# Peptides against a protein of PDB entry 3V4O: the designs that were tried, part 192

Target 1, 234 residues: chain A of PDB entry 3V4O
Amino acid sequence: DQPLAKDKVALLIGNMNYREHPKLKAPLVDVYELTNLLRQLDFKVVSLLDLTEYEMRNAVDEFLLLLDKGVYGLLYYAGHGYENFGNSFMVPVDAPNPYRSENCLCVQNILKLMQEKETGLNVFLLDMCRKRNDYDDTIPILDALKVTANIVFGYATCQGAEAFEIQHSGLANGIFMKFLKDRLLEDKKITVLLDEVAEDMGKCHLTKGKQALEIRSSLSEKRALTDPIQGTEY

## One batch from the design tools (peptide; made by RFdiffusion4, then SolubleMPNN)

Design b2_p27_3_s4 (from b2_p27_3, 16 letters changed)
Fold by OpenDDE base, seed 3:
Structure b2_p27_3_s4 (fold): chain B 234 residues (1-234), chain A 27 residues (1-27)
Amino acid sequence: as target 1 above (234 residues)
Amino acid sequence: YEAPPSKLSEEEIKKKLEEMREEILKA
């Protein structure tokens, strides 16, 4: 019997026009493409671009309110980021230079909040750099995710070449989205789908050694983005 | 700060977030 979603909601954030950091181009196209695909999957999608710290926090808070028992949630972020001591941070467009943790959103904190919502499926996709920030000495306390949280965390890592590749290679999408869009509509368990995306990225000469997809999951059930919403199933 | 209904339309969600953004920009 096919699993059912109580509802499907997605928040997509793309930060490009940074005030104190290099501007990006990929997030615009990637957010647009992902929006269209998720709508085909009957997701209710809100896409936001160029968010300040305050706006990002509010957007995430509003998104969390939409999450509830049995809901399928997807949170996507494309922009600048960094990782220190296993903690990942999304960088708002108004972040100072150098940026610090107090000016950024901690991914692990958001994941912690998401796991409390008893969602049917919770997907968090990050398309950002995982560079170390030497100007931030914050040592976060990381709590382990609950085994039954049904969270899938996808981390698309670039070696800082994503913005460069879009500007100079003529690529319409970022590298991650290029491969993701080809498989996103497939009726497969989400972890299987993402694993195939990772394999595709690894086989491509354009991405080999430049970008990788890391997947962390607590999903023990067969859940797919194609699962119908309760009351609309045939 | 009230939790939204269990099921909101995409347009309703978008409107809510857009309104929020506008309020932020006006301050």
Scores: peptide ipSAE 0.153, ipTM 0.663, DockQ to the pose 0.024
Fold by OpenDDE base, seed 4:
Structure b2_p27_3_s4 (fold): chain B 234 residues (1-234), chain A 27 residues (1-27)
Amino acid sequence: as target 1 above (234 residues)
Amino acid sequence: YEAPPSKLSEEEIKKKLEEMREEILKA
């Protein structure tokens, strides 16, 4: 008995052209390739580049409205970010220097909102730095995720200096996307798929000890990105 | 061929996501 998705929706955000921070290159190619792959999986995809704080908040809010019962949702972000006291923040392109939590989108807040949805599957993938922001001391109170939330959270760490060197070594994709793209179309439980991606990253001499994929999930069902949409011919 | 990701206006972002929502609700 294969699970069915009511529908499949994805929001992909790639921030590169920061106003007050170093510009990035990888998000462009990564978002592009991920868009193509997800469309092959019958996702309805909105891909956005270089979003301001206001635009990002609106995009995420509208994306959350898409997460109705039985829907498969995927949120991907590539860009600058930081992590303080267990809280992760996505940095909009118009964020000041230094940026603070009020200028950024809190990942844990988004996850909290996602858990209220009765989604068939909810995937949140982050490709951003996890460095400490010494200019932000915000400590928000975090609620525990619901056990039945069907949320899968993947966090690809970018160590600034090493990631920069790899990006300049002729690699078109970021490190995470390099490995993710090779497996994304596989008919496997999403957590298994991501675990294999993590293993691939660990075996690669270019990324070993430099980048890792952290996976957190409340997914107890065998849900895959390849699951067909209900009412469609396949 | 698929169009590359793009920079959209705030209104376009909202519109696209709302359209997607409507499609889901109709399914």
Scores: peptide ipSAE 0.105, ipTM 0.707, DockQ to the pose 0.034
Fold by OpenDDE base, seed 2:
Structure b2_p27_3_s4 (fold): chain B 234 residues (1-234), chain A 27 residues (1-27)
Amino acid sequence: as target 1 above (234 residues)
Amino acid sequence: YEAPPSKLSEEEIKKKLEEMREEILKA
């Protein structure tokens, strides 16, 4: 009675070397670690760094084309971002300063497209800022996720909080990835797994009250990243 | 473990995604 994946595909994006915004460091190692872990879970993984708007849009579009009925998809983004009126935006490395919505990728739009694919599981993980962008007044129309979409959305920061990298902590990874990597291979429902990661983050003295993992899900089945691909055995 | 990722050209990005697509089609 275990759910099966038709296939497993992941797109990981880490933006660090911004042209007009502060550079980041954590995405490099985080993408690397996540890549290796997902491959252990039999995901086909494409890992990309420092994407322009054009490259990001193309990558996401191509990734969406790979999503199909029963497919397990995972989209991960680490980089700059913002949230306005409940809409989250991923910031490409070539975004101007200040950036606006037309320069960025709307997360909710991507989620909307994902829910149309009838995937077995779709995980979207964001490790980015949720601060307000006062220079963008765009209010996209948001639709509620369908109950049948089997989408899990993880946002590794609090609203209004900026994702930060702990300096001189001896940590190779960002905080989110630090805790995620410890649990990612567990055979648990993905929402349960992420909830435990959130709890772990909350217990950490370094991030307590500073960073959190918000989880939104329409997942109605016990689906795990460890679920086998159809026609294969673990 | 594989080597850490690096910045790729648009062509390389496209190639990787196409390769993944091909792998899916073969599966």
Scores: peptide ipSAE 0.340, ipTM 0.838, DockQ to the pose 0.039
Fold by OpenDDE base, seed 1:
Structure b2_p27_3_s4 (fold): chain B 234 residues (1-234), chain A 27 residues (1-27)
Amino acid sequence: as target 1 above (234 residues)
Amino acid sequence: YEAPPSKLSEEEIKKKLEEMREEILKA
């Protein structure tokens, strides 16, 4: 039987103009490109740029409220980040220097909240660094994702550093989005699709040894971004 | 605070988020 989504919702966040940290460029174009693609997949998409801590927390909270039984959700973030003790953090544009966990959004905490929503599918894509923050000593205890959570987590990173961008190339997109956009519309199980993206990144001379895609999944069912919304007739 | 209903339109979601942003900018 063809799996059906109750609805499809996506929140895309791109942070570029940091107040106390280096500015980025890729998130603008990447968010734009991903927005257009997800709309073709019948996602309801909200795209936000340069969010403060307060705005990010509110946006994520509102997004979580949209998740419900059978809903397909996709959360995308591009910007600065860090990882300490297996905990990943998204950095708002108004984060101080140095930033700490209380100034940032914990990815694993969001994932925990997502798994409680009984979604049909939940995809969380991160395009940020995994560098260590020496100024943050917080060690939160992370719970494992539920086996039945149907969550797919993609983490694009550059060997524990900031996501690699090629400034001297004619590429407008970040590297992750470059490969993702080529496959995103394919009618495939989402984990298979992302695995192929990871392979493409590994084969490319520009990204080999520089950037990789890590995939973590609790998806136990066949789900694709192309799955139709319930009630749609073809 | 009322939780948004399911199956909101893109425009409705955007409006809600924009309202939040406006409130922040005014503060």
Scores: peptide ipSAE 0.029, ipTM 0.596, DockQ to the pose 0.024; fails the geometry check

Design b2_p27_4_s1 (from b2_p27_4, 8 letters changed)
Fold by OpenDDE base, seed 4:
Structure b2_p27_4_s1 (fold): chain B 234 residues (1-234), chain A 27 residues (1-27)
Amino acid sequence: as target 1 above (234 residues)
Amino acid sequence: GLASTSSGDQDTTLNEEELKMRKELEE
């Protein structure tokens, strides 16, 4: 049976123009292209660029308000980030140098809040570095996540590794989005789709040994981004 | 070259082979 989404909502954040950190280029194009693709998949998409901590928190709050039982939620982030003790942190453009967890948004906390909404699917696409931040000594005390079996993480890099963007005179995609965009519209289980993206990245000599996609999932149903919205004609 | 999205890391300079591959990917 074809799984149905009650609705499909995506929040896309691309941070590039950091105040105290190196500027990035790829998030601009990546967010734009992903926005277009997700709209073709009938997602309600909010795409934002260069968010301060306050703005990011507000954006996440508004995103969460759109989630409800059976809704597909997708969070995409491109920018600086880090991972400490299995927790992913998205870095706002106004974050200090060095930044700490108090300056950043924890993805796992967002996931917890999404679970409270009883979403049908939670997809996180994190196009950021996953290196440990030694300047953040915070030991997270997070509440245990519920066992919802509807969670998919697509990390642009493996744990402890870096994400890259290609330096061009003009605008270009980051490495992750370069491969993701070619498959995103495919009618496949999201984990299968991401696995194919991972294979594509692995076949590219440019990224070999430099960047590899990591998929972390607990998805017990064959859910795809192409799943129709309940009440719509197929 | 490739630029790391890590705030603390420097850009990675591509070698000639990597540069060639990049150009091919851009075409």
Scores: peptide ipSAE 0.070, ipTM 0.561, DockQ to the pose 0.225; fails the geometry check
Fold by OpenDDE base, seed 2:
Parts: structure tokens; C-alpha cells; sequence
Structure b2_p27_4_s1 (fold): chain B 234 residues (1-234), chain A 27 residues (1-27)
């Protein structure tokens, strides 16, 4: 039997216009295109650009309110970020330079909160750099995660590496979204789908040796973004 | 060129493949 979602909710955040950090371009188009794709997959999508710390925290809180037992939750982030000790931090546009964990949103903390909602699937798509922030030596004390076996992380780049966008006068996708968008609508287990995206990126000479997708998952069921919503006919 | 989404990284120069990709993305 095909897995069913009670509902499907996505929060997309694209941060570009940083106050104290280099501006980005790709998040604008990436968020827009991903929004359209996820809507085709019957996700309820909230897409936001250039969020301050306060706004990001509020957006996450509101997102969490939409989650419940069996709901598919997807968080996409495009912007500056870092990873310390396996914890991913999303950087708000008003973050200071240098930023620290207290200025940023920890993805793993969000995951913990999503687990408390007893979601059916938790997907994180993080289009950010994963380099260590040397200005932040804080070791976050995170609560132990529940064993829910419904977690998927798609990192636009491998641990300790950078994510890239193409700089030009016009608007274009980031590298991650360029490949992701071509497969996102496929009716496949989300980890399989992302693995194919990773292969596509690996075959591209442009990204070879520069950017590689990393998939981290604990997914015991064949959950797909295409899974129908319970009570709906498809 | 390609720009890192890291705050501390500098842009890389474009090669022929990058130029091709740019054109494809702009179409």
C-alpha cells in the first residue's frame, strides 16, 4: 500500500540581501521554482525571502503549527549558513558579522520540534555552505532526537564544503536547484530521488570537484513527495 | 563566475562549461 500523508506543508526560506554579508542571487529564483513544484505536489507552501532572525523564528513557529501527526513537513533554506559539530545553522539577513549560533537558527532544533508533532515525514533541503564557523566555538547541547525513522536531509554540498551559484546579470538557479527541479516531481522514495539528483550533479563537469550533494536519512518507509494526501483522490 | 554561498569566499572564474550552463539557465 502506498504511504499517505495527512497533509503536506512546506516552508521555503531564501535569504539574499544580507546586511553584513555578501548578497546572493539564486535564492530568489530557487524559492520561486521550488514553490511551484511543491504546489504541484499538493504541498501547502509558505515562501519567504530575506528574513531577519525574528522573522525566521516566527516563520518556523508558524510552520510548526501547521504540522501534526502524519503531516509531511518540508523545510527548504537557501542562503548563508554553516555547520558546526554536525549542526546546521541558517543565517538570517540581519545576522552580525561574524555571526554565532545565537544569531542563527539551528536546523536540528527545528527537527526536534517537528518530531514532537509526530509528523509523517521530515524533509530538509539545505542549500547553504557547510563550512565550519571558526567564530563560533559553542557546542550546542541538543536534546536527543526521537527514533521516528522519517527524516531526510538533502545538503546542497558535502560536510565542510561550499555551495555555489552562478553569477550573472540575470536571474538563474543555484547549482543544487538546477538539478533538483528536474527530478522533484518524480514518484520515487525521497531518498532515491535525491540520490539521482546527486548522480546528476556528479556527472556535470561544472560541479565536479566543486559541489556534491549529501543525503543523510533515517527513513524506514517508502515515503515520497508525491504521496497522496489522505482522503483525497488522485 | 560561480559564487560561494559562504560569506567569506571569493567568486571563481567562469570556464567554457560554466558559460554554457549560464546560457542554459538564462533560456
Amino acid sequence: as target 1 above (234 residues)
Amino acid sequence: GLASTSSGDQDTTLNEEELKMRKELEE
Scores: peptide ipSAE 0.056, ipTM 0.544, DockQ to the pose 0.252
Fold by OpenDDE base, seed 1:
Structure b2_p27_4_s1 (fold): chain B 234 residues (1-234), chain A 27 residues (1-27)
Amino acid sequence: as target 1 above (234 residues)
Amino acid sequence: GLASTSSGDQDTTLNEEELKMRKELEE
């Protein structure tokens, strides 16, 4: 039997115009294209650009309100970020320089809150650097996650590494989205889909040795972004 | 070139092969 989603909800955040940090370009196009693709997959999509800390927290809160038992939740982030002790932090556009964890949103905290909603699937697509932030010496004490076996992380880059965007006069996708968008509509288990994206990225000379997709998953069921919504007529 | 999405990182210059690949990806 094909798995069914109670509903599908996605929050897409692209931060580019940082006040105290280098500006980015790719998130604009990446968020736009991903929005269109996810809508084709019958996701309810909220897409936001250049969010302050306050706005990001509010967006996450509103996103969580749309989640419930059996709902597929997808969070995409493109922007500055860092990873300390296995925890991913998304950096708001108004973050100070240097920024610390108190100025940022912890992805694992969001995951915890999603688990409390008893979601059917939790997908995180994180297009950000994963280098350690040496200016943040805080060791977050996070509550233990529940064992839900429905979590998928797609990291645009490996641990401790950088994510990249192409710099030119025009608008272009980031490296991760360039490969992701070509496969996102495929009717495959999400981890299989991401694995194929990883292979595509690995075959590209531009990214070889510079950026590699990392998949971290505890997904025990054959769930896909293409899974139909419960109660829909086919 | 390629720009890191990490704060404070400088853009990296592309070599000739990377530049060629970039053009192919943009087309």
Scores: peptide ipSAE 0.057, ipTM 0.555, DockQ to the pose 0.240
Fold by OpenDDE base, seed 5:
Structure b2_p27_4_s1 (fold): chain B 234 residues (1-234), chain A 27 residues (1-27)
Amino acid sequence: as target 1 above (234 residues)
Amino acid sequence: GLASTSSGDQDTTLNEEELKMRKELEE
């Protein structure tokens, strides 16, 4: 039988107008399109742009308050970021140059807090660069994660690589969203769906050898974004 | 808001600036 969600909640963050870093363009369109798609999937969506550190932390706190046992939680981030020692850091628009971990939000810390809520599914879609930040030598000591077997990471890029925007004169999608949007509504296990997105990216001459999707998951059930909410008609 | 119309909006404690950002996205 098809799994059921207690509820479905998404937080989408797109950071573009950085104060001390290069400005981005794709997050605006990407957040907009993803919002529309997730709404069609009956997600309760909060979409925010250009968040300061304080605002990002507040948004995450608010998002966590909406999570509970069996709830599907999805966090999408588009913006600057880095990865140190397997930990992903989202960079607020007011981050200094250079930024360090104390200026940023650690995704794995958010995951830990989501696990405490006993969520039914935790999906992270991270459309950011994953290069190491040499200005941050801090080794985070994180609490051990619980074995919940309900975690999916979709990294727009492979480890240590960069994420790219489509180079057009006007507003355009990032590379990841260009392919994700075509499949997101499909009724498939989320890891299978993302794998197909990865294949699409691999076949495209624009992305071949430039950007590859990485899927990291521990998902023991056939959970899909299309899963109906318990007690609702579908 | 940008929340699903079918599922309804959730109670949030977003500040005025956050609400403004959401509205800007909808435009």
Scores: peptide ipSAE 0.012, ipTM 0.408, DockQ to the pose 0.038

Design b2_p27_4_s2 (from b2_p27_4, 11 letters changed)
Fold by OpenDDE base, seed 2:
Structure b2_p27_4_s2 (fold): chain B 234 residues (1-234), chain A 27 residues (1-27)
Amino acid sequence: as target 1 above (234 residues)
Amino acid sequence: GLAGTDSGDQDTTLNEEELKMRAELAE
C-alpha cells in the first residue's frame, strides 16, 4: 500500500548575510528553488532568509507546532554550520566570531522534538559546512532519541568537509541543490532519491573530490516526498 | 532583515509570532 502523509510541512532556512562571517550567495537561490519544488509536492512551506538566533529558534518552534502524528516534516538549512561529536549546528546570521553551540541551533535537538510529535517522516537537508568547530569544546548532552525508524539526513557535504557554491551568471547555487533539484520530484523512497543525487554529484567533474553527499537514515518504510496527503482527493 | 516566502498559510493557524515574522518578510 502507498504510504500516506497526514500532512507535509517544510521549513527552509537560508542564511547568507552573516554579520561576523563570510557572506554566502547560494542560499537565496537554493531556498527559492527548493520552495518551488516542495510546493509542487504539496508541502506547506515556510521559507526564511537571514535569520538571527532568536528568529531561527522561533521559526523552528512554529515549524514544530505544525507537526503532528503522521506528518512529514522537512527541515532544510543552507548557511554556515559545523559538526561537533556527531551533532550538527546551524549558525544564525548574528552569531559571533567565533561562534559556539549556545549561539547555534542543534539539529539533533530539533529531531528530538520532531520525534515527540510522532511524525511520519523526518527529513533534514543540511547544506552547510560540517567541519569541527575548534572553538567549541562543549559536549552537548542530548537526550536519547527514540527509535522511530523514520529519520533521513542528507548532508550536502562529507563529514568534516566544506560546502561549496557554484557561480553562474552572477548567481550562485549550492552544489547540493544543483543536483537535488533535478531529482526531487521523482516518486522514489527519499533515501533512494538522495542516493541518486549523491551519484550524480560524484559523476560531476566540478564536484568530484570536492563535495560529496552523505546520507544517514533509519527509514524503515518506503516513504517518498511524493507520498500523497491522507484524505486528499486527486 | 528577514526575507522569505511561505505557502499554506491559509490552511494553518498562525500565532502572533508567526504573523510577526511573516510581516517582516513582506517588507
Scores: peptide ipSAE 0.006, ipTM 0.445, DockQ to the pose 0.038; fails the geometry check
Fold by OpenDDE base, seed 1:
Structure b2_p27_4_s2 (fold): chain B 234 residues (1-234), chain A 27 residues (1-27)
Amino acid sequence: as target 1 above (234 residues)
Amino acid sequence: GLAGTDSGDQDTTLNEEELKMRAELAE
């Protein structure tokens, strides 16, 4: 009597080696850890590192081709980013300094395309900075998103780039992934799971005042990443 | 304008070499 997925597909992107921006460290290990976990959840996972704008757009296009009615889609991104006017932008490794929206990928545009596929669940996990980009004065003109009750955003937000990569003794993961990986395999509604991750982050002295998890969701059904794929025995 | 995923050449894909180079963790 639990929800079923038609299929489960994930695209994981970790950008670290930026040409014109500070190098990052955490995405490498974080993408690796998340890949292993999602595979245990029977996701088809494509994991890519250090993508140019061209490569990122192509990767997203290929990801979208794997989506269809009832499919669970998960997009994870770790790298530089920004948010202007409620739109989140992922920054490719070859983005200029300063970068603008035309150099980046808009998450809301990807969501729109996912909605057109009539997916069963859309999960975005964004481990990126969400500060305003003052060098981008472009006001986005977006078509209204379809009203669907199957969207989940997890924003791992920090006040500074260094907060993404607080390396304490023995820690290899970014802060968000450190807490996410402990709960990701739990058979819980995805929003409940993420809320617990947020609570764990809030209790950590290393995270307090530096990084937080923001959850935005329209999910009205008890859907979990552990939901079985239709036609499989469970 | 706002850069979407559909703003580029939709018919362009990464070649096998590029995919292999970037998909270090996909294997």
Scores: peptide ipSAE 0.008, ipTM 0.462, DockQ to the pose 0.062
Fold by OpenDDE base, seed 5:
Structure b2_p27_4_s2 (fold): chain B 234 residues (1-234), chain A 27 residues (1-27)
Amino acid sequence: as target 1 above (234 residues)
Amino acid sequence: GLAGTDSGDQDTTLNEEELKMRAELAE
């Protein structure tokens, strides 16, 4: 009764070298470490850094094309972002200052497209700020996620300066990745795993009251990132 | 928002699949 994945694919995006916004460093290390971890979980991983709007849209589109029935998909983004009226936006490196929704990628739109794929599991992890963008008044009307979409959405908030990093294992990680990396290889239901990450973040003196992980899920099955790929025996 | 000091077109690739995707995007 072990759940099986048809395939495992991941797109990791780390935006750091913004043209009109503060530079970041954590995404480089975080994407690198997450890539290595996901490869250990037999994911096919595409890791991209410093994407323009055009490149970012194309990367997401190509990723979505890889999603199909029974596929496990994971999309990770680290970079600048904002949240307005329940909608989250990922900011490309060539976004103007100030940026608006037309310059950015709407997370909820991507989630909608992901749910149309009859995937075995979809994980969307955001490591970006959740601050409001007062220069964007767009209120997109989005359909609710399907109950059976098997989507897990993790939103890690970065409260404070963009330059806040934690030295871990000789590398400077983002806060979310510091805690995620410790548990990502555990054979647990992904929502349980992320909940434990959230608890770890809440207990740590460095992150208590400063960083949190919001989890939203439509996952009704015991799906884990460790689930074997169909046709393989582990 | 704050502006960065460099207007650099900096991109970094981490693996062969990324390189492939970058090549496809350039076409």
Scores: peptide ipSAE 0.013, ipTM 0.466, DockQ to the pose 0.089
Fold by OpenDDE base, seed 3:
Structure b2_p27_4_s2 (fold): chain B 234 residues (1-234), chain A 27 residues (1-27)
Amino acid sequence: as target 1 above (234 residues)
Amino acid sequence: GLAGTDSGDQDTTLNEEELKMRAELAE
């Protein structure tokens, strides 16, 4: 049987013009490209750039309001970030230097809230640095996550502080987006699709040993971004 | 700001801040 989504909603955030941290370039083009692709997949998309903490929190709140039972939710983030004790943090453009967890948005907290909505699929695509933040020793007290088999994480990480950009199809994309964009429209289980992207990245001489895609999932059903919305025929 | 402004009108409902950001990009 063809899996169906009740609806498909995506929030894309690209932070590049940081006030107290190194500026980035790739998020602008990457967010643009991903927006166009997800719209072709009939996602409702909100794409935002250079968000303050306040703006990011509001955007996430609004995104969560659009989620419901059976809805496919996708969150994409490109920008600075860090990972401490299994928690991933997205860094707003107005974050201080050094930043702490209270200045940032915790991805796992967002996931918890998404699970409460009984979504059909939760996809996180995080193109950010995931180094440990030595200036933050706090562990957010997160409530226990529900056990759901519908979560997919794609972590695009680069070694070091080097920003790698590759020109693709006349556009200068980040490395992750370069490979993701070639496969995103394929009718495949999302974990299979991402695995193929990871393989492509690994075979490329430009990215081999420099950037990798890490996939973490609990997805037990064959769910694809191409799945039709309930009530529509494709 | 908002990205993908030339890709059609398939955006979700925007809050006031998002609408402002879109307007700024359109200028």
Scores: peptide ipSAE 0.008, ipTM 0.476, DockQ to the pose 0.046; fails the geometry check

